# Peptides against a protein of PDB entry 5K2M: the designs that were tried, part 5

Target 1, 273 residues: chain A of PDB entry 5K2M
Amino acid sequence: MRIGITYTVLRREEMAIKERAGEFGEVVMLHEDDLLFPGNYDLDVVIIRNVSHFKALYTARLFESEGIPTVNSSRLIFEAGDKLFATLRLAGKVPVPEWKAALSEGGALRVPDSLGYPLVSKPVFGSWGRLLAKVNDRDSLEAVLEHRKWMKNPLYGIHYFQEFVEKPGRDIRSYVIGGEFVGAIYRYSNHWITNTARGGKAEPCSDPEVEELSVKAWEAFGEGALAIDIFESEKGLLVNEVNPNMEFKNAARVTGADMAGKLVEYAVEVAKT

## One batch from the design tools (peptide; made by RFdiffusion4, then SolubleMPNN; from b1_p22_6, 8 letters changed)

Design b1_p22_6_s2
Fold by OpenDDE base, seed 3:
Structure b1_p22_6_s2 (fold): chain B 273 residues (1-273), chain A 22 residues (1-22)
Amino acid sequence: as target 1 above (273 residues)
Amino acid sequence: SELEKELEELEKLDKELEELLK
């Protein structure tokens, strides 16, 4: 078994994946600078750990074009890594925050007629809460839309909105790999954008409802390894988004779950299919 | 292209954020 691992930065996650992969076969670390296509890669499977969503997507597709399966697949990265496309999959299977999409400023200005205020404006791509805006009124909405007009990436012209969900000073991040629930954590923050990156504490989450909901959310996509962000709302648990390029160092530390091992085991299963 | 430049900038930001999270 020859296992490739693509990466941008050697993080704790990549080190853990490398170590566990070594127990199953030969490990080939592939920095982004090492990747040229078409190539003659002798690999049974590639674990995709590129930081950039787009680089991860294209890297996966390039290996697939050479007959080498990837974890995650380019299909999963494409659908899960776009907030709108992910919502389209999730909405048919699990509770999600109320959402609207608009393709023009004129359409976007009508969103409050259905969602009301406050609402959240999100880009369809991006990590760590970049360009999230809580929109409390018409003036704020107009300002956000005006700024989007001058952003050069055409994807910023795709307007995705959610209802603002009041959270109890925390959110939940769960992990599902190959359809198996691996673990979950609470992420505490004093800011309305909950992210452990912003100095929040993480604690283990042991809730059967979270486990069941997480598996159902994964089933909306039907493959791969996903981190799932869940809100605790007045109307119950809501699946906010999924991440096909998950960070798990904090979750592994807090829960003791062998997330790197589970990811490698799944990659080995994919290689044998 | 403008798209390529924007994607490169986003990638740099992602790397910087990850380093801060170590």
Scores: peptide ipSAE 0.014, ipTM 0.488, DockQ to the pose 0.111
Fold by OpenDDE base, seed 1:
Structure b1_p22_6_s2 (fold): chain B 273 residues (1-273), chain A 22 residues (1-22)
Amino acid sequence: as target 1 above (273 residues)
Amino acid sequence: SELEKELEELEKLDKELEELLK
């Protein structure tokens, strides 16, 4: 078994994945600078750990074009890594926050007619709560839309909105790999954007309802390794988003779950199919 | 914290990538 691992930066997660992969076979670390296609890669599977969503997507697709399966697949990265596409998969399978998408400023200005205020404006791509805006009124909406006009990336012209969900000062991040629930944490924050990466406290989450919902959310995609962000709301649990390029060092530390090992095990299974 | 520094670096990388893809 030859396992490739693509990466941008050797983080704690990549180190853990490398270590665990070594127990299953030969490990080939592939920095982004090492990637050239078409290439002659002798690999049974590639674990995609590129930091960039787009680099991860294209890297996965390029390996797949050479007959090498990837974890995650380019399909999964594409669908799960875009907030709107992910919502389309999740909606109808699990509870999600109410949402609207608009393809123009004029359309976006009508979103409050349906969802009301406050709203959350999200780019369809990006990490760590970047460019998330709580929109409390018309003036704020106009400001956000005005700023979007001056952003060069055309994807900022895709306007994705959610209802604002009042959370109990925390959210939940769970991990499902190959359909198996691996673990979950609470992420505490005094800010409406909860991210442990921004200095929030993490605690283990042991809730059967979270576990069940997480698996169902994963089943909406049907493959791969996903981190799942869940809100606790007055309406119950809501699946906010999924991440096909998960960070898990904090979750692994807090829960004690061998997330790196589970990821490698799944990759080995993928290699054998 | 070390975590915050790591995240700042990742955010920087992500921004750079977004700019490159523009």
Scores: peptide ipSAE 0.014, ipTM 0.477, DockQ to the pose 0.159
Fold by OpenDDE base, seed 4:
Order: sequence, then C-alpha cells, then structure tokens
Structure b1_p22_6_s2 (fold): chain B 273 residues (1-273), chain A 22 residues (1-22)
Amino acid sequence: as target 1 above (273 residues)
Amino acid sequence: SELEKELEELEKLDKELEELLK
C-alpha cells in the first residue's frame, strides 16, 4: 500500500495522518511544490490535505485523472466545500438554517422579504469565517452588496444568505468518516462566529442526537470524511455547514478520538475498492 | 505560536488565490 498525503503546511493533523498511515504502508508526503501533473504517480490512494479549498479540489481531480482515488474525492470537495452546494445536499436530509441564494444585487435585495433581519451573508467559498457578515438592516445589506461588486473573484457575485441563528455561546463540530461517527466537540465563543482558531474553548460533545444528525448529514453526500458544524437553536439542531478538508487537532485532543487513524483507515479502504 | 502565524499566512494566501480564480 502506497499512501500519498498532499499538504501545504505540515500541521498537527498532517503529522498525525502521516504517522498513522505509516502503519498501513509506505507514506509519500507530497508538498504542493511536488505536485506536477501529469506526474506518473505510483500511489494507491491520496489523502488530500491542501489548505486551500481550490487547491485541494484540483489536486484531488488531478490524481483522479491518473486513476488514483483520493480522500476526499474531488466530487465531495466540490460539493461539500461550497456552502451553497453543501446546503443543497443537506437541505434534503437534515434541518438547516433557512437560506436564500441570489444571483444579482436585485435578487439579493429581496432576500430579507423572506428571511427577515438579521441575516448572515456568506461567500460560497472560503474558510475561517472569512467575509461572514451579520446583516442587521437594509443599509448593511446594501453595503455588503456594494463591496461584493468590487471584489475580484466573480464567485463573490453569488449571494448566499442564511437566517441568523442565535446560539448558546457555542456550536458543535462533529466528525463523520466513511459513514461512521468519530466524535464531536462543543466550541465555545462569545462571538457569533464560533471558531476554535480564534481561541475558543473546546469540550467533548456526547449527545446521541448530534451523532444521529451528523451521520444523516454525512449521508447527504454519501462518501468521505467530513467535519460537520451544527448549531443549537430554538428550532433544535441545525446543520450549518460541512468541511471536506477538516481540521481535527482540537477535536482529537479533547475527545481522544483517533481522527487521523480513522481517516487513514478509510483511505486504505478506498484504495481497495 | 509560530504555527498560528503560518496558518494566518496560509489564510492570506488562500484569500489571494481565491481572488485570482477569475
């Protein structure tokens, strides 16, 4: 078994994945600088750990073009890594925050007619809560839309909105790999954008409802390894988003779950199919 | 930490890349 691991930066996650992968076979670490295609790679599977969503997506697709399966697949990265496309998958299977998408400024200006205020403006791509905006009123909406016009990437012209969900000072991040629930954590933050990267406390989450919902959310995609962000709302649990390029160092630390091992095990199984 | 700084830099790079995807 030859396991490739693509990476941008050797983080704790990549180190853990490398270590666990070594138990299953030969590990080939592939920094982004090593990735040239077509490349005649001799690998049974590639674990995609590029930091950039788009680099991860294209890397996966490029390996797939050479007949090498990837974890995650380019399909999963594409669908799960786009907030709107992810919502489309999720909405058919699990409760999600109310959402609207508009393809023009004129359409976007009508979003509050259905969602009301406050609402959240999200880019369809991006990580770490970048360019999330709580839109409290018409003036704020107009400002967001105006700024989007001047952004270089045309994807910023895709207007994705959610209802603002009042959270109890925390959210839930769960992990499902190959359809198996691996673990979940609470992420505490006083900010409406909950991200552990901003110094939030993490605690284990042992809730059967979270587990069930997480698996169902994963089933909306039906493959791969996903981190799932869940809100505790007045309406109950809502699946906010999924991440096909999950960070898990905090979750692994807090829960003791072998996230890296589970990921590698899944990759090995993918290689065998 | 140094790692956090590196991640911040990567976040910036990711942003730049996103902007280049026209």
Scores: peptide ipSAE 0.014, ipTM 0.490, DockQ to the pose 0.124
Fold by OpenDDE base, seed 5:
Structure b1_p22_6_s2 (fold): chain B 273 residues (1-273), chain A 22 residues (1-22)
Amino acid sequence: as target 1 above (273 residues)
Amino acid sequence: SELEKELEELEKLDKELEELLK
């Protein structure tokens, strides 16, 4: 078994994956600078750990073009890594925050007619809460839309909105790999954007309802390894988004779950299919 | 941390690449 691992930065996650992969076979670490296509890669499977969503997507697709399966697949990265596409998958299977999409400024200005205020404006791509805006009124909406006009990426012309969900000072991040629930954590923050990277406390989450919902959310995509962000709302649990390029350092530390091992085991299974 | 700085730089690079891939 020859296992490739693509990466941008050697984080704790990548080190853990490398270590666990070594138990199953030969490990080939592939920094982004090592990747040139078409190539003659002798690999049975590649674990994709590129930080960039787009680099991860293209890397996966390039290996797949050479007949090498990837974890995650380019399909999963594409669908799960886009907030709107992910919502489309999730909405038919699990509770999600109310949402609207508009393809013009004129359409976007009508979103409050359906969702009311406050709203959350999100780009369809991006991580770590970048370019999230809480829109409390018409003036704020106009400002967000005006700024989007001057952004160079055409994807900023796709306007994605959610209802603002009042959270109890925390959210939930769960992990499902190959359809198996691996673990979950609470992420605490005093800010409406919950991000553990910004110094938030993490605690184990042992809730059977979270486990069940997480598996259902994974089933909406039907493959791979996903981190799932869940809100605790007055309406119950809501699946906010999924991440096909999961960070799990904090979750592994807090829960004691062998997330790296589970990921490698799944990759080995994929290699054998 | 150095890692956070590297991640921030990478995020900047990704943004720049997104701008270049236009």
Scores: peptide ipSAE 0.014, ipTM 0.487, DockQ to the pose 0.118; fails the geometry check

Design b1_p22_6_s4
Fold by OpenDDE base, seed 5:
Formats: structure tokens, sequence, C-alpha cells
Structure b1_p22_6_s4 (fold): chain B 273 residues (1-273), chain A 22 residues (1-22)
């Protein structure tokens, strides 16, 4: 078994994956600078750990074009890594926050007619809460839309909105790999954007409802390894988003779950299929 | 914290990569 691992930065997660992969076969670490296509890669599977969503997507697709399966697949990265496309998958299977998408400024200005205020404006791509805006009124909405006009990437012209969900000072991040629930954590924050980089504390989450919902959310995509962000709301649990490039350092530490091992085991299974 | 600094660094790197692809 020859296992490739693509990466941008060697993080704790990549080190853990490398270590566990070594138990199953030969490990080939592939920094982004090492990648050139078409290539002659002798690999049975590639674990995709590129930091950039788009780099991960294209890397996966390029390996797949050479007959090498990837974890995650380019399909999964594409669908799960886009907030709108992910919402489309999730909305058919699990509860999600109310949302609207608009393809013009004029359309976006009508979103409050359906969702009311406050709103959350999200880009369809990006991580760590970048460009999330709580929109409390018309003036704020106009300002967000005005700024979007001057952004370079045309994807910023895709206007994605959610209802603002009042959270109990925390959210839930769960992990499902190959359809198996691996673990979950609470992430605490005094800010409406829950991010550990903003001083958030992580604690274990042991809730059967979270486990069931997480598996259902994974089934909306039907493959791979996903981190799932869940809100606790007055309406119950809501699946907010999924991440096909999961960070699990904190979750593994807090829960004791062998997330790196589970990921490698799944990759080995994919290689044998 | 070390974690916060790591996350900030990764956020910056991810942003730079997105800009290169725009």
Amino acid sequence: as target 1 above (273 residues)
Amino acid sequence: SELEEEERRLEELDRELEELLS
C-alpha cells in the first residue's frame, strides 16, 4: 500500500495522519511544490490536506484523472466546500438555518422581505468566518452589497444569506468519516462567530441527537470525511455547514478519538475499492 | 495562544491562495 498525503503546511493533523498511515504502508508526503501534472505517481490513494479549498479541489481532480482515488474526492470537496452547494445537499435531509440566495444586488435587497432582520451574509467560499456579516438593517445590507461590488472574485457576486441563529454561546463540531460518527465537541465563544482562534474553549459533546444528525448530514453527501458544524437553536439542532478539509487537532485532544487513524483507515478502504 | 497564532497564520495563507486564484 502506497499512501500519498498532499499538504500546504505540515500541521499537527498532517503529522498524525502521516504517522498512522505508516502503519498501513509506505507514506509519500507531497508538498504543493512537489505536484506537477501530468505525472507518474505510484500511489494507491491520496489523502488531500491542502489548506486552500481550490488547491485541494484541483489536486484531488488531478490525481483522479490519473486513476488515483482521493480522500476526499474532488466531488465531495466541490459540493461540501461551497456553502451554497452544501446547503442544497443538506436541506433535503436535515434541518438547516433558513437561507436565501440572490444573484444580483436587486435580488439581495429583497432577501429581508423573506428572512427578515437580522441576517447573516456569507460568501459561498472561505474559512474561519471570513467576510461573515451580521446584517441588522437596510443600511448595513446596502453597505455589504456595495463592498461586494469591488471584490475581485466573481463568486462574491453570489449572495448567500441565512437567518441569524441565536446560539447559547457555543456551537457543535462533529466528525463523520466513512459514515461512522467519530466524535463531537462544543466550541464556546462570546462572539456570534464561534471560532477557536477567537479564544474559544472546546469541550466534549456526548449527545445522541448530535450523533444521529451528524450521520444524516454525512449521508447527504454519501462519502468521505466531514466535519459538521451544528447550531443549537430554539427550533432544535440545525446543520449550518460542513468542511471537507477538517481540522481535528482540538477535537482529537478533547475527545480522545483517533480521528487521524479513522481517516487513514477510510483511505485504505477507498484504495481497496 | 499557540493555537490562535496557528489559526491566524493558516487564515492568512488561505486568503493569499484564494487571491492567487482570483
Scores: peptide ipSAE 0.019, ipTM 0.555, DockQ to the pose 0.114
Fold by OpenDDE base, seed 2:
Structure b1_p22_6_s4 (fold): chain B 273 residues (1-273), chain A 22 residues (1-22)
Amino acid sequence: as target 1 above (273 residues)
Amino acid sequence: SELEEEERRLEELDRELEELLS
């Protein structure tokens, strides 16, 4: 078996994936600079680890066009990597924060009529809480909308809002691969944006409700490997978002779960299908 | 921390990539 791994930067995750993939066959590391399509790639499956959501999406689709399956698939990357599209999938299966989408400034200005304040403005794409804004009032909403007008990417004109969820100084990140719950962590932060990249402490999360909810969230998509962000709210557990290009170094370290191995095992399964 | 610095670097890289794709 020949396993491709596409990447932008060799992170701890990519190194772990490479190591585990070597147990199943020949590993072909493919930096973004190595990729040219159409090509004649001799691979049975490709694990997509590009940093950029869009590069990951297009890379997956390009390999699929060559008849090579990918983990994750371009479909999954597309649906799960867009916060709005992910919400559309999730909302039918699991509890999610209340949300509204508007396609114009005029529409966006009416969002508080439904959700009230405070709101969270999110771009439909992006990582590490970039361009998240807590919108406490009309003035803040107008400011966010004004800034969006000057952003180059037209996707910033897709106005996605959630209710602001009060969290107990932490959130949960869980991991589901091929429908199997692999592990979960608490991410602690004194800021309303919880991210381990911002100096947050991670601890193991062993909660059966989290496990059940995580699997249900994965089932909304029905394939692949997902990191799932869950809020502990006064309303109970809420699935905030999913990530089809998951980082797991902290979770693997904290939980001891073989996330890289599980990902590779799933990729091998996909290759055999 | 070293971890925080690494994650910030990755965030910057991701931002740059998104800007190039816009």
Scores: peptide ipSAE 0.018, ipTM 0.540, DockQ to the pose 0.115
Fold by OpenDDE base, seed 4:
Structure b1_p22_6_s4 (fold): chain B 273 residues (1-273), chain A 22 residues (1-22)
Amino acid sequence: as target 1 above (273 residues)
Amino acid sequence: SELEEEERRLEELDRELEELLS
């Protein structure tokens, strides 16, 4: 078996994936600079580890066009990596924060009529809480909308909002690969945006409700490897978002779960189908 | 921490990539 691994930066995750993949077959590391399409790739499966959501999406689709399956698939990356599209999938299966989408400024200005304040403005793409805004009032909403008009990417004109969820100083990140719950962690942060980059500590999360909810969230998509972000709210557990390009170094370290191995095993299974 | 620095670096890289796509 020949396993491709596409990557932008060789992170700890990619190193772990490479190492584990080597146990199952020949590993072909493919930096973004190595990728040209159409190409004659002799690969049975490609693990997509590009940092950019869009590069990951297009890379996956390009390999698929050549008959090479990818983990994750372009479909999954597309649906899970877009916060709005992910919400559309999730909302039918699991509890999610209340949300609204608007396609115009005029529509966006009416969002508080349903969600109230405070609300959270999210771009439909992007990582690490980038361009998340807690919108406390009308003035803040107008400011966010005004700034979005001047952003070059037209996707910033897609207005996605959630209710502001009060969290207990932490959130949950769980991992489901091929429908199997692999592990979960608490991420602690004093900021309303829980991001490990902001000095957050990670601790193991052993909660059967989290496990069940995580699997259900994965089932909304029905394939691949997903990191799932879950909020502990007054309303109970809410699935906030999913990530098809998961970072797992912290989770693997904290839980001891073989995230890389599970990912590779799933990729091998995908290659055989 | 080294971890925080690496995550920040990745965030910057992701931002740069998105800017290049836009």
Scores: peptide ipSAE 0.018, ipTM 0.549, DockQ to the pose 0.116
Fold by OpenDDE base, seed 3:
Structure b1_p22_6_s4 (fold): chain B 273 residues (1-273), chain A 22 residues (1-22)
Amino acid sequence: as target 1 above (273 residues)
Amino acid sequence: SELEEEERRLEELDRELEELLS
């Protein structure tokens, strides 16, 4: 078994994945600078750990074009890494926050007619809560839309909104790999944007309802390794988003779950299929 | 913290890439 691992930065996750992969076969670390296509890669599977969503997507597709399966697949990265496309998958299987999408400023201005205020403006791409805005009123909505006009990437012209969900000072991040629930954590924050990168603390989450919901959310995509963000709302648990390029250092530390091992095991299974 | 600095660096790399794709 020859396992490739593509990466931008050698993080704790990549080190753990490398270590675990070594138990199954030969490991080939592939920094982004090492990647040229078309190439003659002698690999049975590639674990995609590029930091950028788009680099991960294209890297996966390029390996697939050479007949090498990837974890995650380019399909999964594409669908799960776009917040709107992910919502489209999730909404048919699990409870999600109420959402609206608009393709113009004129359409976006009508979103409050259905969602009301406050609402959350999200770009369809990006990480770490970047460009998330809590929109409390019409003036704020107009400001967000005005700023979006000056943003260069045309994807910022895709207006994705959710209802604002009141959370109990925390959210849940769960991990499902190959359809198996691996673990979950609570992320605590005094800010409405809960992110460990923003000083959030993590604690283990042991809730059968979270486990069941996480698996169902994964089943909406039907493959790969996903981190799943879940809100505890007055309406019950809501699946907010999924991440096909998951960070798990904190979750692994807090839960003791062998997330790297589970990821490698799944990659080996994919290689054998 | 070291973790926060690492996460900041990753965020910067992601932004730089998005700018290149724009």
Scores: peptide ipSAE 0.018, ipTM 0.537, DockQ to the pose 0.117

## One batch from the design tools (peptide; made by RFdiffusion4, then SolubleMPNN)

Design b1_p23_1_s3
Fold by OpenDDE base, seed 5:
Structure b1_p23_1_s3 (fold): chain B 273 residues (1-273), chain A 23 residues (1-23)
Amino acid sequence: as target 1 above (273 residues)
Amino acid sequence: SRAEELLKELDKDYEWLEKNLHS
């Protein structure tokens, strides 16, 4: 078996994936600079680890066009990596925070009529809680919208909003690979944005409700490897978002779960399909 | 690479966040 691994930066995750993949066959590391299409890669499967959502998406689609399956698939990356598209999938299967989408400033200004204040403005793309805004009032909403008008990427004109969810000083990150729950952690923060990539304290989360909800959230997409962000709210557990290009260094460290191994095992199974 | 630059910038932000928001 020949396993490709595409990457932008060799992180701890990519090193772990490479090491575990070597137990199953020949490993071909493919830096972004190595990628040229059409090509002859002679691979059975490719694990997509490009940092950029869009680079990951296009890389996956390009390999698929040459008959090489990818983990994750371009479909999954596309749907899960966009916050709005992910919400559309999730909302049909699991509880999610109340949300609104608007395609104009005029539409966006009406969002508080439904969600009230405070609300959260999110870009539909991006990671690590970048460009999240807690919008407490009309003046703040107008300011966010004004700034979005002058941003370069037209996707910033897609206005995605959530209700502000009061959290107990933490959120949950779970991992589901091939439909199997692998593990979960609590991420602690004194700020309304929780992210262990930002150095938040992490602790193991052992909760059957989290496991069940995580699997259901994965089933909304039906394939691949996903990290799942879950809020503990007054309404119960809410699935906030998913990540099809998951970082797992902190979760693996805290839980002891073999995230890299599970990912490789899944990729091997995909290759055999 | 641009991605490496971005990660480096983010790392600085993360260090700040670790110090100021997660303590």
Scores: peptide ipSAE 0.008, ipTM 0.466, DockQ to the pose 0.051
Fold by OpenDDE base, seed 4:
Structure b1_p23_1_s3 (fold): chain B 273 residues (1-273), chain A 23 residues (1-23)
Amino acid sequence: as target 1 above (273 residues)
Amino acid sequence: SRAEELLKELDKDYEWLEKNLHS
């Protein structure tokens, strides 16, 4: 078994994945600078750990074009890594925050007619709460839309909105790999945007409802390794988003779950299919 | 910080995409 691992930066996650992969076969670390296609890669599977969503997506697709399966697949990265496309998958299987999408400013200005205020404006791509805006009124909506016009990336012209969900000062991040629930954590924040990468406290989450919902959310995609962000709301648990390029150092530390090992085990299974 | 470095890398990728999608 030859296991490739693509990476941008050797994070704690990549080091753990490398270490665990070494127990299953030969490990080939592939920095982004080492990637050139078409190529002749002698690999049975590639674990995609590029930091960029788009680099991860294209890297996965490029390896797949060489007949090498990837974890995650380009299909999963594409569908799960786009907030709107992920919502489309999730909405059919699990409770999600109310959402609207608009393709023009004129359409976006009508979103409050359905969702009311406050709203959350999200780019369809991005990580760590970048360019999330709480939109409390019409003036704020107009400002966000105006700023989006000046952003160069045309994807900023895809207007994705959610209802603002009141959270109990925390959210839940769960991990499902190959359909198996691996673990979950609470992420605490004093800000409406919860993110452990910004210094939030993490604690173990042991809730059967979270486990069941997480598996159902994963089943909306039906493959791969996903981190799942869940809100505790007055309406119950809501699946907010999923991440096909998950960070898990905090979750692994807090839960003691062997997330790196589970990821490698799944990659080995994929290589054998 | 490591988070800032990761953000910078992500931002570079988005900047690249922004430059190339509008060229």
Scores: peptide ipSAE 0.016, ipTM 0.535, DockQ to the pose 0.063; fails the geometry check
Fold by OpenDDE base, seed 3:
Structure b1_p23_1_s3 (fold): chain B 273 residues (1-273), chain A 23 residues (1-23)
Amino acid sequence: as target 1 above (273 residues)
Amino acid sequence: SRAEELLKELDKDYEWLEKNLHS
């Protein structure tokens, strides 16, 4: 078994994946600077750990073009890594925050007629809460739309909105790999954007409802390794988004779950199919 | 790069890496 691992930066996650992969076969570390296509890669599977969503997507597709399967697949990265496309998959299987999409400024200005205020404006791509806006009124909506008009990337012209969900000062991050629930954590924050990067406390989450909902959310895509963001709301649990390029250092530390091992085991399974 | 060396040494959370890589 020959296992490739693509990466931008060697983080704790990549080190853990490398270590566990070494137990199953030969490991080939591939920095982004090492990637040139078409190429002669002698690999049975590639674990994709590029930081950039788009670089991860294209890297996966390029290896697939050489007949080498990837974890995650380019299909999964494409669908799960876009917030709108992910919502389209999730909405048919699990509870999600109420959402609207508009393809013009004129359409976007009518969104409050359905969702009301406050609402959340999200770009369809990007991570770490970048360009998330809590829109409390008409003036704020007009300002967000005006700024989007001057952004260079045409994807910023795709207007995606959610209802604002009041959270109990925390959210849930769960992990499902190959259809198996691996673990979950609570992430605490004093800000409406809950992110552990902002010095938030993480605690283990042991809730059978979270486990069941997380597996159902994964089944909406039907493959790969996903981190799943869940809100605790007055309406119950809501699946907010999924991440096909999962961070798990904090979750592994807090839960004690062998997330790197589970990812490698799944990659080995994919290589054998 | 200096950034890559710093990231190896600091063993910082992915969220910090992402914040700095996209800044």
Scores: peptide ipSAE 0.007, ipTM 0.490, DockQ to the pose 0.042; fails the geometry check
Fold by OpenDDE base, seed 1:
Structure b1_p23_1_s3 (fold): chain B 273 residues (1-273), chain A 23 residues (1-23)
Amino acid sequence: as target 1 above (273 residues)
Amino acid sequence: SRAEELLKELDKDYEWLEKNLHS
């Protein structure tokens, strides 16, 4: 078994994945600078750990073009890594926050007619709560839309909105790999954006409802390794988003779950299929 | 703890990196 691991930065996650992969076969670390295609790579599977969503997506697709399966697949990265596309998958299977998408400023200005205020404006791509805005009124909506006009990436012209969900000062991050629930954490924050990357506290989450919902959310995609963000709301648990390029250092530390091992095990299974 | 501080610093670095990669 030859396992490739693509990466941008050698993080704790990549180090753990490398270590665990070594138990299953030969490990080939591939920094982004090493990735040239076509490359005629001799690998049975590649674990995609590029930091950039787009770099990860293209890297996965490039390996797949050479007949090498990836974890995650380019399909999964594409569908799960886009908040709108992920919502489309999730909404058919699990409870999600109410959402609207608009493709123009004129459309976006009508979103409050359906969702009311406050709203959450999200870019369809990006991590760590970047460019999230709580939109409390018309003036704030107009401001967000005005700023979006001047953003260079055309994807910022895709206007994705959710209802604002009042959370109990925390959210849940769960992990499902190959359909198996691996673990979950609470992420605490006094800010409406809960993220451990922003200095939030993490604690273990042991809730059977979270486990069941997380697996169902994963089943909406049906493959790969996903981190799943869940809100505790007055309406119950809501699946907010998923991440096909998960960070898990905090979750692994807090829960003691061998997330790196589970990821490698799944990659080995994919290689054998 | 110092470990938590290091984790926070690393998270900031990753956030910065991703911001710049998507810019």
Scores: peptide ipSAE 0.014, ipTM 0.463, DockQ to the pose 0.057

